# Peptides against a protein of PDB entry 3VZA: the designs that were tried, part 154

Target 1, 98 residues: chain A of PDB entry 3VZA
Amino acid sequence: RVERLCKSKELFEERLGLEIRRIHNEQLQFIFRHIDHKDPDKPYMFTLSINEQGDYEVTSCTPPLDCISEFQLKVRETNNFSAFIANIRKAFTALSFK
Target 2, 62 residues: chain B of PDB entry 3VZA
Amino acid sequence: AAYVTQLYYKISRIDWDYEVEPARIKGIHYGPDIAQPINMDSSHHSRCFISDYLWSLVPTAW

## One batch from the design tools (peptide; made by RFdiffusion4, then SolubleMPNN)

Design b2_p28_2_s3 (from b2_p28_2, 13 letters changed)
Fold by OpenDDE base, seed 4:
Structure b2_p28_2_s3 (fold): chain B 98 residues (1-98), chain C 62 residues (1-62), chain A 28 residues (1-28)
Amino acid sequence: as target 1 above (98 residues)
Amino acid sequence: as target 2 above (62 residues)
Amino acid sequence: RRREEMEKLLSDPNAAKKLMQQILSAPP
């Protein structure tokens, strides 16, 4: 089981181009790669925490996304975390086209 | 690692078949209605294409 | 069994948040 979990994580990271890291101050860092086809290793990332109210809170977004505040609102309303992450990736993808 | 992989699953709804050759991208995407198999030869695609394709399976409707 | 576990995870609207909290609560 441990081997499976380890392998699974690596497969997710490579195939989705998404790394999830625990960072300081009780945050998760979501790092998207494979966004820019001309520079596949270029990272697009945001950090996420759960505030004292128990709500998702985006604590940083690099590069910045105009829509990130709206997405934060949406995920709080819908609790659809999958759509939240997918929409962020979609937004990063759109941004990569300049 | 269990929680992280479960989070990946919660995000993507993909379950990988990890006991295949490294070049084979094999798994199942569990969509809202039906499950769809994933079976690709990674040597035929760029990393970006693969990622884009897999993310295209994930609905963006709130 | 695994399918049932996966379905349970998907059906739980708070699963992602709980998972995140569990990740953040794990020993360094």
Scores: peptide ipSAE 0.751, ipTM 0.960, DockQ to the pose 0.907
Fold by OpenDDE base, seed 5:
Structure b2_p28_2_s3 (fold): chain B 98 residues (1-98), chain C 62 residues (1-62), chain A 28 residues (1-28)
Amino acid sequence: as target 1 above (98 residues)
Amino acid sequence: as target 2 above (62 residues)
Amino acid sequence: RRREEMEKLLSDPNAAKKLMQQILSAPP
């Protein structure tokens, strides 16, 4: 089971181009790659925490996304975390086309 | 690793078949209506295409 | 067994938040 979990994580990281890291101050860092087809290794990332009220809180976004605050609001309203992450990736993808 | 993999599943709703050959991207996406198989030859696609395709399976409707 | 676990995760609207909290509460 442990071997399966490790392999599964690696498969998700490579195939989705999404790495999830635990960083300082009780935050998760979500790092998207494979966004820019001209530079597949270019990272697009944001950090996320659960604040004292129990709500999702985006603590950083690099590069910045104008829509990130709206997405934070939407995920708090809907609890649709999947759509939250997917929409962020979609936004980063759009941003990669200058 | 258990919680992280579960989080990936919660995000993507994909269950990988990890026992297949490395060049084979095989799994199941459990969409809102019906489950759909994933079966790709990774040697035929770029990393970006593969990721874009897999993310296209994830609904963006709130 | 695995299918049941997956169904449980999908049916819980707070699963993602719980998972995040569990990850963040785990030992370094």
Scores: peptide ipSAE 0.752, ipTM 0.960, DockQ to the pose 0.909
Fold by OpenDDE base, seed 1:
Structure b2_p28_2_s3 (fold): chain B 98 residues (1-98), chain C 62 residues (1-62), chain A 28 residues (1-28)
Amino acid sequence: as target 1 above (98 residues)
Amino acid sequence: as target 2 above (62 residues)
Amino acid sequence: RRREEMEKLLSDPNAAKKLMQQILSAPP
């Protein structure tokens, strides 16, 4: 089972171009790659925590996204974490074309 | 690793077939209505195309 | 077993948040 889990994680990282890291101060860092087709290894990332109220809180976003605050509100309202992550990637993709 | 892989699943709704050769991208995407197989030859596509395609399977509706 | 685990995960509306908490509470 452990071997399967490790392999699965690697497959997700490579195929989705999404790495999930635990960083300091009880935060998760989400690192997207494969966004810019001209520079596939260029990272697009944000950090996320659960605040004292139990709500998702974006603590950083690099490069910055104008829509990130709205997405934070939406995920709090809908509790749709999948859409939250997918929309952020969509926004990063749009940003890469500018 | 268990929690992280489960989180990937909650995000993507994809279950990989990890026993296939590296050049084969095989799995199942569990959409809201119907489960669909994933079966791609990675040698025929760029990394960016593959990622874009897989993410296209994930609904963005809130 | 695998299918049951996946179905349970999908049926829990708070699974993502729980998973995140579990990851963040794990040993360094």
Scores: peptide ipSAE 0.752, ipTM 0.961, DockQ to the pose 0.838
Fold by OpenDDE base, seed 2:
Structure b2_p28_2_s3 (fold): chain B 98 residues (1-98), chain C 62 residues (1-62), chain A 28 residues (1-28)
Amino acid sequence: as target 1 above (98 residues)
Amino acid sequence: as target 2 above (62 residues)
Amino acid sequence: RRREEMEKLLSDPNAAKKLMQQILSAPP
């Protein structure tokens, strides 16, 4: 089972171009790659925590997204975490075209 | 890695066939209505195309 | 078993948040 889990994680990281990393201060860092077709290794990142109220809170976003605050509101309202992550990637993709 | 893998599943709703050869991207995407198979030859596509395609399977409607 | 686990995970609206909390609570 452990071997399967490790392999599965690696497949997700490579195929989705998404790395999920635990960082300091009880946060998860989401690192998107494969966004810019001209620079596939260029990272697009945001960090996420759960605040004292139990709500999702974006603690950083690099590069910054104008829509990130709205997405935070939407995920709190809908509890649709999948759409939350997918929309962020979509926004990063749009941003990569500059 | 169990929780992280489960989180990936919650995000993407993809279940990989991890026993297939590395060049084969095989799995199942469990959409809201119908489960769809994934079966790609990675040698035919760029990493960016593969990622874009897989993410296109994930609904963005709130 | 795996299918049942996946179905249970998808049916729980708070699963993502729970998973995140579990990840953050795990030993370093």
Scores: peptide ipSAE 0.752, ipTM 0.960, DockQ to the pose 0.861

Design b2_p28_2_s4 (from b2_p28_2, 13 letters changed)
Fold by OpenDDE base, seed 4:
Structure b2_p28_2_s4 (fold): chain B 98 residues (1-98), chain C 62 residues (1-62), chain A 28 residues (1-28)
Amino acid sequence: as target 1 above (98 residues)
Amino acid sequence: as target 2 above (62 residues)
Amino acid sequence: RREAERQELLSDPNAAKKLMQQILSAPP
């Protein structure tokens, strides 16, 4: 089972171009790659925590996204984490064309 | 490791068939209404195309 | 087992948050 889980994680990382890391100060770092077709390994990332109120809180976003605060509000309202992550990727993708 | 893979599933709703050859991208996407198979030859596509395609399966409606 | 696990994850609106907390609570 452990081997299967490890393989599964690797497949997600490669195929979705999304790496999830635990970083300092009780945060998760979400690193998107495969965004820029001209530079597939260029990272687009944000960090996320659960604040004292139990709410999702974006603690950083690189490059910055104007819509990130709205997305944070939306995910708090809807608890739709999937849409949250997908919309962030969509926003990063849009940024890569500018 | 289990929690991370479960989080990936919660995000993507994809379950991979990890036992196939590395060049085969095979799995199932569990959409809200119907499950859809994924079956691609990675040698025929760029990494960016593959990722874009897979993410296109994930609804962005809140 | 896997199918039941998937159903549980999809049906729980707080699953992602719980998973994050579990990841963050795991040993380094």
Scores: peptide ipSAE 0.742, ipTM 0.961, DockQ to the pose 0.892; fails the geometry check
Fold by OpenDDE base, seed 2:
Structure b2_p28_2_s4 (fold): chain B 98 residues (1-98), chain C 62 residues (1-62), chain A 28 residues (1-28)
Amino acid sequence: as target 1 above (98 residues)
Amino acid sequence: as target 2 above (62 residues)
Amino acid sequence: RREAERQELLSDPNAAKKLMQQILSAPP
């Protein structure tokens, strides 16, 4: 089972171009790659925590996204975590063309 | 790795067939209403195309 | 087991948040 889980994680990382890492201060770092077709390894990332109120909180976003605050609000309202992550990737993709 | 893989599933709704050859991207995407197979030859596509395609399967409606 | 796990994840609206907390609480 452990071997299966490790393989599954690797497949997700490579195929989705999304790495999930635990970092300091009880945060998860989400690292998107494969965004810029001219530079597939260029990272687009944000960090996420659960604050004292139990709400999702974006603690950093690199490069910055104008829409990130709105997305944080939306995920708190809808609890749709999938749409939250997908919309962030969509926004990073749009940003890569600027 | 269990929690992380579960989180990936919660995000993508994709279940991989991990026992196939590395060049084959095979799995199932479980949409809100229907499940659809994923079956691609990775040698025919760039990494960016593959990622873009897979993410296109994930609804962005809140 | 996998089907039950998937169904549990889909049926719990707070599953993602719980998963995050579990990841963050795991030993280094």
Scores: peptide ipSAE 0.742, ipTM 0.961, DockQ to the pose 0.837
Fold by OpenDDE base, seed 3:
Structure b2_p28_2_s4 (fold): chain B 98 residues (1-98), chain C 62 residues (1-62), chain A 28 residues (1-28)
Amino acid sequence: as target 1 above (98 residues)
Amino acid sequence: as target 2 above (62 residues)
Amino acid sequence: RREAERQELLSDPNAAKKLMQQILSAPP
């Protein structure tokens, strides 16, 4: 089972181009790659925590996204975590063309 | 890695067939209404294209 | 087992948040 889980994680990381890491101060770092077709390994990332109120809170975004605060609001309203992550990736993709 | 893989599933709703050859991207995407198979030959596509395609399966409607 | 796990994850509206907490509570 452990080997299966490790392999599954690796498949997700490679195929989705998304890595999830635990970092300091009780945060998760989401690292997108495969965004820029000319530079597939270029990372686009944000960090996420759950604040004292139990709400999702974006603690950083690199490169910065103008829409990230709106997405934080939306995920709090809808609790649609999947759409939250997908929209962030879409926004990073759009940014990569600038 | 159990919790992380479960989180990937919550995000993507993809279940991989981990027993196939690495060059075969095979799995199932469980959409809100219908499950759709994934079956790609990775040698025919760039890593970026594959990722873009898979993410295109994930709804962005809130 | 996997199917049951998937069903549980999909049926729980707070699953993602719980998973985050579980990941964050793991030992360093």
Scores: peptide ipSAE 0.742, ipTM 0.961, DockQ to the pose 0.814
Fold by OpenDDE base, seed 5:
Structure b2_p28_2_s4 (fold): chain B 98 residues (1-98), chain C 62 residues (1-62), chain A 28 residues (1-28)
Amino acid sequence: as target 1 above (98 residues)
Amino acid sequence: as target 2 above (62 residues)
Amino acid sequence: RREAERQELLSDPNAAKKLMQQILSAPP
């Protein structure tokens, strides 16, 4: 099972171009790659925590996204974490074309 | 790795067939309506195209 | 077991948050 889980994680990282890291101060770092087709390894990142109220809180976003605060509100309202992550990737993709 | 893998599933709704050859991207996407198979030859596509395609399977409606 | 696990993850609207908490609370 351990081997299966490890391989599964690697497949997700490579195929989705999404790495999830635990970083300091009880945060998860989400690192998107494969966004810019001309620079596939260029990272697009945000960090996420659960605040004392139990709500999702974006603690950083690089590069910055104007819509990130709205997405934080939406995920708190809907609890649709999948849409939250997918919309962030969509926004990063749009940003890469500027 | 269990929780991280489960989180990936919660995000993507994709279940990989990890027993196939590395060049074969095979799995199942469990969308809101029906489950759809994924079966791609990675040698025919760029990494970016593959990622874009897979993410296109994930609904963005809140 | 795997199928049951998937069903549980999909049926729980707070599953992602719980998973995140579990990841963050795990030993370094």
Scores: peptide ipSAE 0.742, ipTM 0.961, DockQ to the pose 0.867

Design b2_p28_3_s1 (from b2_p28_3, 12 letters changed)
Fold by OpenDDE base, seed 4:
Structure b2_p28_3_s1 (fold): chain B 98 residues (1-98), chain C 62 residues (1-62), chain A 28 residues (1-28)
Amino acid sequence: as target 1 above (98 residues)
Amino acid sequence: as target 2 above (62 residues)
Amino acid sequence: SKALEAAKEKNNEFAILLLQIIEESKKS
């Protein structure tokens, strides 16, 4: 039901600290929060599109991650989008300690 | 939306229990081998701890 | 879309899902 789907989305957003938004130019924005324990609402985000070849394309990353290009390569090779997202979060977490 | 919730599930492999009190974080994580229960009292943990814990369940191997 | 067709040709379930999310948003 619709109510269940809405609740599900809200639970995922809060508990994972991950919001997914559709933004301009056929992109999705992935917003991580709960990264910095001293500032839980501080966003760490990247945007993603699928190009005409059907490949993942990271269009922005804020703050920037040195590893994002490698991750894009890896997800194109493996299609393991779960690991892709998890590794990005791990990288943002590491960055928050600097 | 159905697609977004599907995406969350495919990323996290977590299925929530929707019939518990709001303060109870209850669900099941479906790993490659064995499904593991999730059952936390949110009042006992910070939001960051909860998120970190849940993400720790998600494999990072490509 | 061309992207969706390409994703389907590659049998990339995540890419397909992402594009479905994008397309659904356009409907509203």
Scores: peptide ipSAE 0.752, ipTM 0.958, DockQ to the pose 0.913
Fold by OpenDDE base, seed 2:
Structure b2_p28_3_s1 (fold): chain B 98 residues (1-98), chain C 62 residues (1-62), chain A 28 residues (1-28)
Amino acid sequence: as target 1 above (98 residues)
Amino acid sequence: as target 2 above (62 residues)
Amino acid sequence: SKALEAAKEKNNEFAILLLQIIEESKKS
């Protein structure tokens, strides 16, 4: 089971180009790669925590996204975390063309 | 790794086939309606194309 | 944790999962 889980994680990381790290201060770091077709390894990142009220908090975004605050609001309203992540990737993709 | 893999599944709704060769990207995407098979030869596509394609399966509607 | 209890009270599946990932890191 452990070996299968490790393989699963690796497959998701490579195929989705999304790495999830546990970092200091009870935060998760989401690292997107495979965004820029000219530079597939260029990272696009944001960090996330859950506050004491149980709400999503984006604590950083690199490069910055104008829409990130709106997305935080939307995910708090809908709890659709899947759409949250997908929309962030979409926004990073759009940014990579600028 | 168990929680992280659960998170990946809940985000993407993709279940991989772990018994195929590494170059074969095979699995099932469980969308809101009908489940669809995934079956790609990674040697035919760039890493960016593969990721873009897989993410295109994930709905962005809130 | 307080955050986890709050997430459970809200029945927020994703928030609970995220916090479980975070807690696992503290134990390791």
Scores: peptide ipSAE 0.753, ipTM 0.958, DockQ to the pose 0.944
Fold by OpenDDE base, seed 1:
Structure b2_p28_3_s1 (fold): chain B 98 residues (1-98), chain C 62 residues (1-62), chain A 28 residues (1-28)
Amino acid sequence: as target 1 above (98 residues)
Amino acid sequence: as target 2 above (62 residues)
Amino acid sequence: SKALEAAKEKNNEFAILLLQIIEESKKS
């Protein structure tokens, strides 16, 4: 099939409510929206880098998540980045109910 | 953009149908079992519901 | 980069992809 890269990115951003940005110091910012049903545009985000050992490093998390350090350990052990992202979104969702 | 779209696919395992009208959310989710179709009318759901539903397709087991 | 080489040595597909995104953004 023909690749539609720009459209694909836009569809993923809107439908998953997940935006990925490159920021300073060789980091990526993951921005979740559509978390709070009362405020769909409210962002929940974390930043990530890969260190010189090839390991995941979470450099920030807003709002903070108590479980983020454990998730970083888990993703380093399993390399299951999909589960990593899904679990972070789940944690943000739980936080939005407080 | 190619790497970013690859990342979205590897995270979600969703392949969109790009030939339908914008209001139609159509695609295929490739889970560990059997591939499942996605086919929703976005005008019938909130943005949050749609996102929650799609993320529910992504396994959280490590 | 050292990070990319390390990720390749570990066969970590996601880490490789993340670093490729970072590198692409720097070039563009």
Scores: peptide ipSAE 0.752, ipTM 0.958, DockQ to the pose 0.903
Fold by OpenDDE base, seed 5:
Structure b2_p28_3_s1 (fold): chain B 98 residues (1-98), chain C 62 residues (1-62), chain A 28 residues (1-28)
Amino acid sequence: as target 1 above (98 residues)
Amino acid sequence: as target 2 above (62 residues)
Amino acid sequence: SKALEAAKEKNNEFAILLLQIIEESKKS
């Protein structure tokens, strides 16, 4: 099962172009790649924590997204974390064309 | 790795087929409607196209 | 943690899962 789990993680990382890392201060780092077709390895990332109120809190976003604050509000309202991640990727994709 | 893989599944709703050759991207996407198969030959697509396609399966409606 | 307690109180499955990932790291 351990080998299967490792393989599963690797498949998701490569196929979705999304890496999830645990970093300092009880945060998670979400790293998107495969965004820019001209530079597939260029990372687009944000960091996230859960505050003492149990709310999603974006602690950084690189490159910056104008919409990230609105998305944080939306995910707090809906708890649709899947849509949250998908919309962030969509926003990064749009940014890659600017 | 168990929690992380669970997170990937909950985000994407994709379940991979682990019994196929590495070049075959095969699995099932579970959405609100009937589950849909995924079956791609990675040699026919760029990494970016593959990722874009898979993410296109994930609803963006809040 | 307070965060986990709050997430459970809100029945937020994603928040709980995220915190479990974070907690697993802390326990090493």
Scores: peptide ipSAE 0.752, ipTM 0.958, DockQ to the pose 0.923

Design b2_p28_3_s2 (from b2_p28_3, 12 letters changed)
Fold by OpenDDE base, seed 5:
Structure b2_p28_3_s2 (fold): chain B 98 residues (1-98), chain C 62 residues (1-62), chain A 28 residues (1-28)
Amino acid sequence: as target 1 above (98 residues)
Amino acid sequence: as target 2 above (62 residues)
Amino acid sequence: SKAEEAARAKKNEFALLLLQIIKAAEAA
């Protein structure tokens, strides 16, 4: 089971181009790659925590996204974390063309 | 890694076939409608294309 | 934790999962 879980994680990381890391101060870092086709390894990332109210809180975003605050609001309203992540990737993708 | 893999599934709704050759990207996407198979030869596509394609399966509607 | 209690009260599955990931990493 452990080996399968490890393989699963690796497959998701490579195929989705999304890495999830635990970092300091009880935060998770979401790192997107494979966004810029000319530079597939260029990272696009944000950090996230769950505050004491149980709400999603974006603590950083690199590069900055104008829409990130709105997305934080939307995910708090809908709890659709899947759409949250997908929309962030979409926004990063759009940014990569600028 | 159990929680992380659960998170990946909940985000993507993709279940991989772990018994195929490494170059074969095979699985099932469980969208809101009918489940759709994934079956790609990774040697025929760039990493970016593969990721873009897989993410295209994930709804962005809130 | 307060965050876990709040997330549980809100029935937020994703938030709870994220907290579990954070907690598991810190417990190691």
Scores: peptide ipSAE 0.729, ipTM 0.953, DockQ to the pose 0.957
Fold by OpenDDE base, seed 1:
Structure b2_p28_3_s2 (fold): chain B 98 residues (1-98), chain C 62 residues (1-62), chain A 28 residues (1-28)
Amino acid sequence: as target 1 above (98 residues)
Amino acid sequence: as target 2 above (62 residues)
Amino acid sequence: SKAEEAARAKKNEFALLLLQIIKAAEAA
């Protein structure tokens, strides 16, 4: 059911404040909102691809995160993509208090 | 959209109740132990609080 | 694709799912 799938996506986007978007060059863009309570619509985002080795590759991060390279290493080691996304959001949240 | 919704579920482990009114955030979070219900009145919380709460359900341990 | 083959070899369901999202969008 297409309508149900669309509704599901919309609910996740709004409630998690996370948009997942396909962009050029075979990449996905993950856009977090609802991070900064003073500016809920301010986006925190990163782009991701899967390289020819089948590994996660972060291609950009805005704003930049010092920990992103370490997270990339961790997700490659554990394949825990859920923790990867959650930790990135946690890092963005911490950054919002800067 | 099926793949995207699958990804959302795999990330969050949340299954929404699609039959309730939009203002009611109702669903189930599935963890390794007991499934926990989600039941919030969105009118009582900010969007940021709601998101923070839901993400707090997602383990960060690698 | 090479990425799919590699992800499949590693049995990485998340990576495969991501690739399906990318692939599906391109096919649309």
Scores: peptide ipSAE 0.729, ipTM 0.953, DockQ to the pose 0.961
Fold by OpenDDE base, seed 2:
Structure b2_p28_3_s2 (fold): chain B 98 residues (1-98), chain C 62 residues (1-62), chain A 28 residues (1-28)
Amino acid sequence: as target 1 above (98 residues)
Amino acid sequence: as target 2 above (62 residues)
Amino acid sequence: SKAEEAARAKKNEFALLLLQIIKAAEAA
């Protein structure tokens, strides 16, 4: 089971180009790669925590996204975390063309 | 690792086939309505294309 | 934790999962 879990994680990381890391101050770091086709290893990332009200809180975004505050509002309203992540990736993709 | 893999599944709704050769990207995407198979030869595509394709399966509607 | 209690009260499965990831890493 442990071996399967490790393999699963590796497959998701490579195929989705998404790494998830625990960082200081009870936060998670979401690192997107494979965004820029000309620079596949260039990272696009944001950090996230759950505040004492149980709400999603984006604590950083690199590079910055104008839409991140709106997305935070949307995910709090809908709890559709899947759409939250997908929309962030879409926004990063759009930014990579600028 | 169990929680992280659960998170990946909840985000993507993809279940991989772990019994195929490494170059074969095979699995099932469980959409809101009908499950769809995934079956790609990674040697035919760039890493970026593969990721873009897989993410295209994930709905962005809130 | 307070965050976990709040997430449970809101029945937010994703938030609870995120907190579990954070807690598991801290405990390890």
Scores: peptide ipSAE 0.725, ipTM 0.953, DockQ to the pose 0.958
Fold by OpenDDE base, seed 4:
Formats: C-alpha cells, sequence, structure tokens
Structure b2_p28_3_s2 (fold): chain B 98 residues (1-98), chain C 62 residues (1-62), chain A 28 residues (1-28)
C-alpha cells in the first residue's frame, strides 16, 4: 500500500504538473508547472492555510493574480475546492500568455 | 502520502491504472455526470499538453 | 485545534483534509 501511495503521488505530480508541499506556519504550498509550453518547468504557485474560522486563506501568490481575492471569496462560499484550484491554474495559464 | 493522494483525487477526480507500462497514461475521470476513460501514450505528447488536457477535464464552475 | 473545530462545524470536508495534511506533516 505504501508503495502504491508513493507511486500515486508521483503520477499526479507529473501528469497534473501540480506539487503540494507542507511549509512553515501551518501552510500548504501549491506549485503548478507545465503552464508555459516554452518553459514547462517554470513554477506558478500560491500558499494556503485554514484560519481559526475554518476558512480558506491564501497567504501568497507568485506571480500575483488580480483574481485571487475573488477566488478566495468564491471557495469560501461554495467550498468547491476543486474548482478553486482549476480556476487558479486557468488564471496562471492566461497570465503566461501576456 | 495517503492524505495527499486523497486530495489529488478530490481535486481531479482521476483514478490511475497503476498496472500499465510507464509510458501509458491510463485511468478514469469521474465527472459529475459520466465517467470517462483516459488512455494516452505519453511519448506522443508534451508534458504541457498532457497536463492541459487532464485539467480540461476538471470543471471550473463554482 | 480551533481551525479543525470550525471546519468541522462548517462540514467542510476539503478544509478538514487540508488540515489533516498539515497536521500529519507536523507530527512526522
Amino acid sequence: as target 1 above (98 residues)
Amino acid sequence: as target 2 above (62 residues)
Amino acid sequence: SKAEEAARAKKNEFALLLLQIIKAAEAA
């Protein structure tokens, strides 16, 4: 089972181009790659925590996204974390074309 | 790794086939209505294309 | 934790999962 779990994580990381890391101060870092087809390894990332109210809180976003505050509001309202992540990736993709 | 893999599944709704050759990207995407098979030869696509394709399966509606 | 209690009260499964990931990493 442990071997399968490790393989699963590796497959998701490579195929989705999404790495998830635990970082300091009880935060998670979400790192997107494979965004820029001309530079597949260029990272696009944000950090996230759960505050004392139990709400999603974006603590950083690199590069910055104008829409990130709106997305934070939306995910708090809907709890659709899947759409939250997908929309962030979509926004990063759009940013890479500028 | 169990919690992380659970998170990946809840985000993507993809279940991989772990018994295929490394170059084969095979699995099932469980969409809100219908499950769809995934079956790609990774040697025929760029990493960016593969990721873009898989993410295109994930609904963005809130 | 307070965050876990709040997330549980809101029945937010994703938030609870995120907290489990954070907690597991700290415990390891």
Scores: peptide ipSAE 0.729, ipTM 0.953, DockQ to the pose 0.963

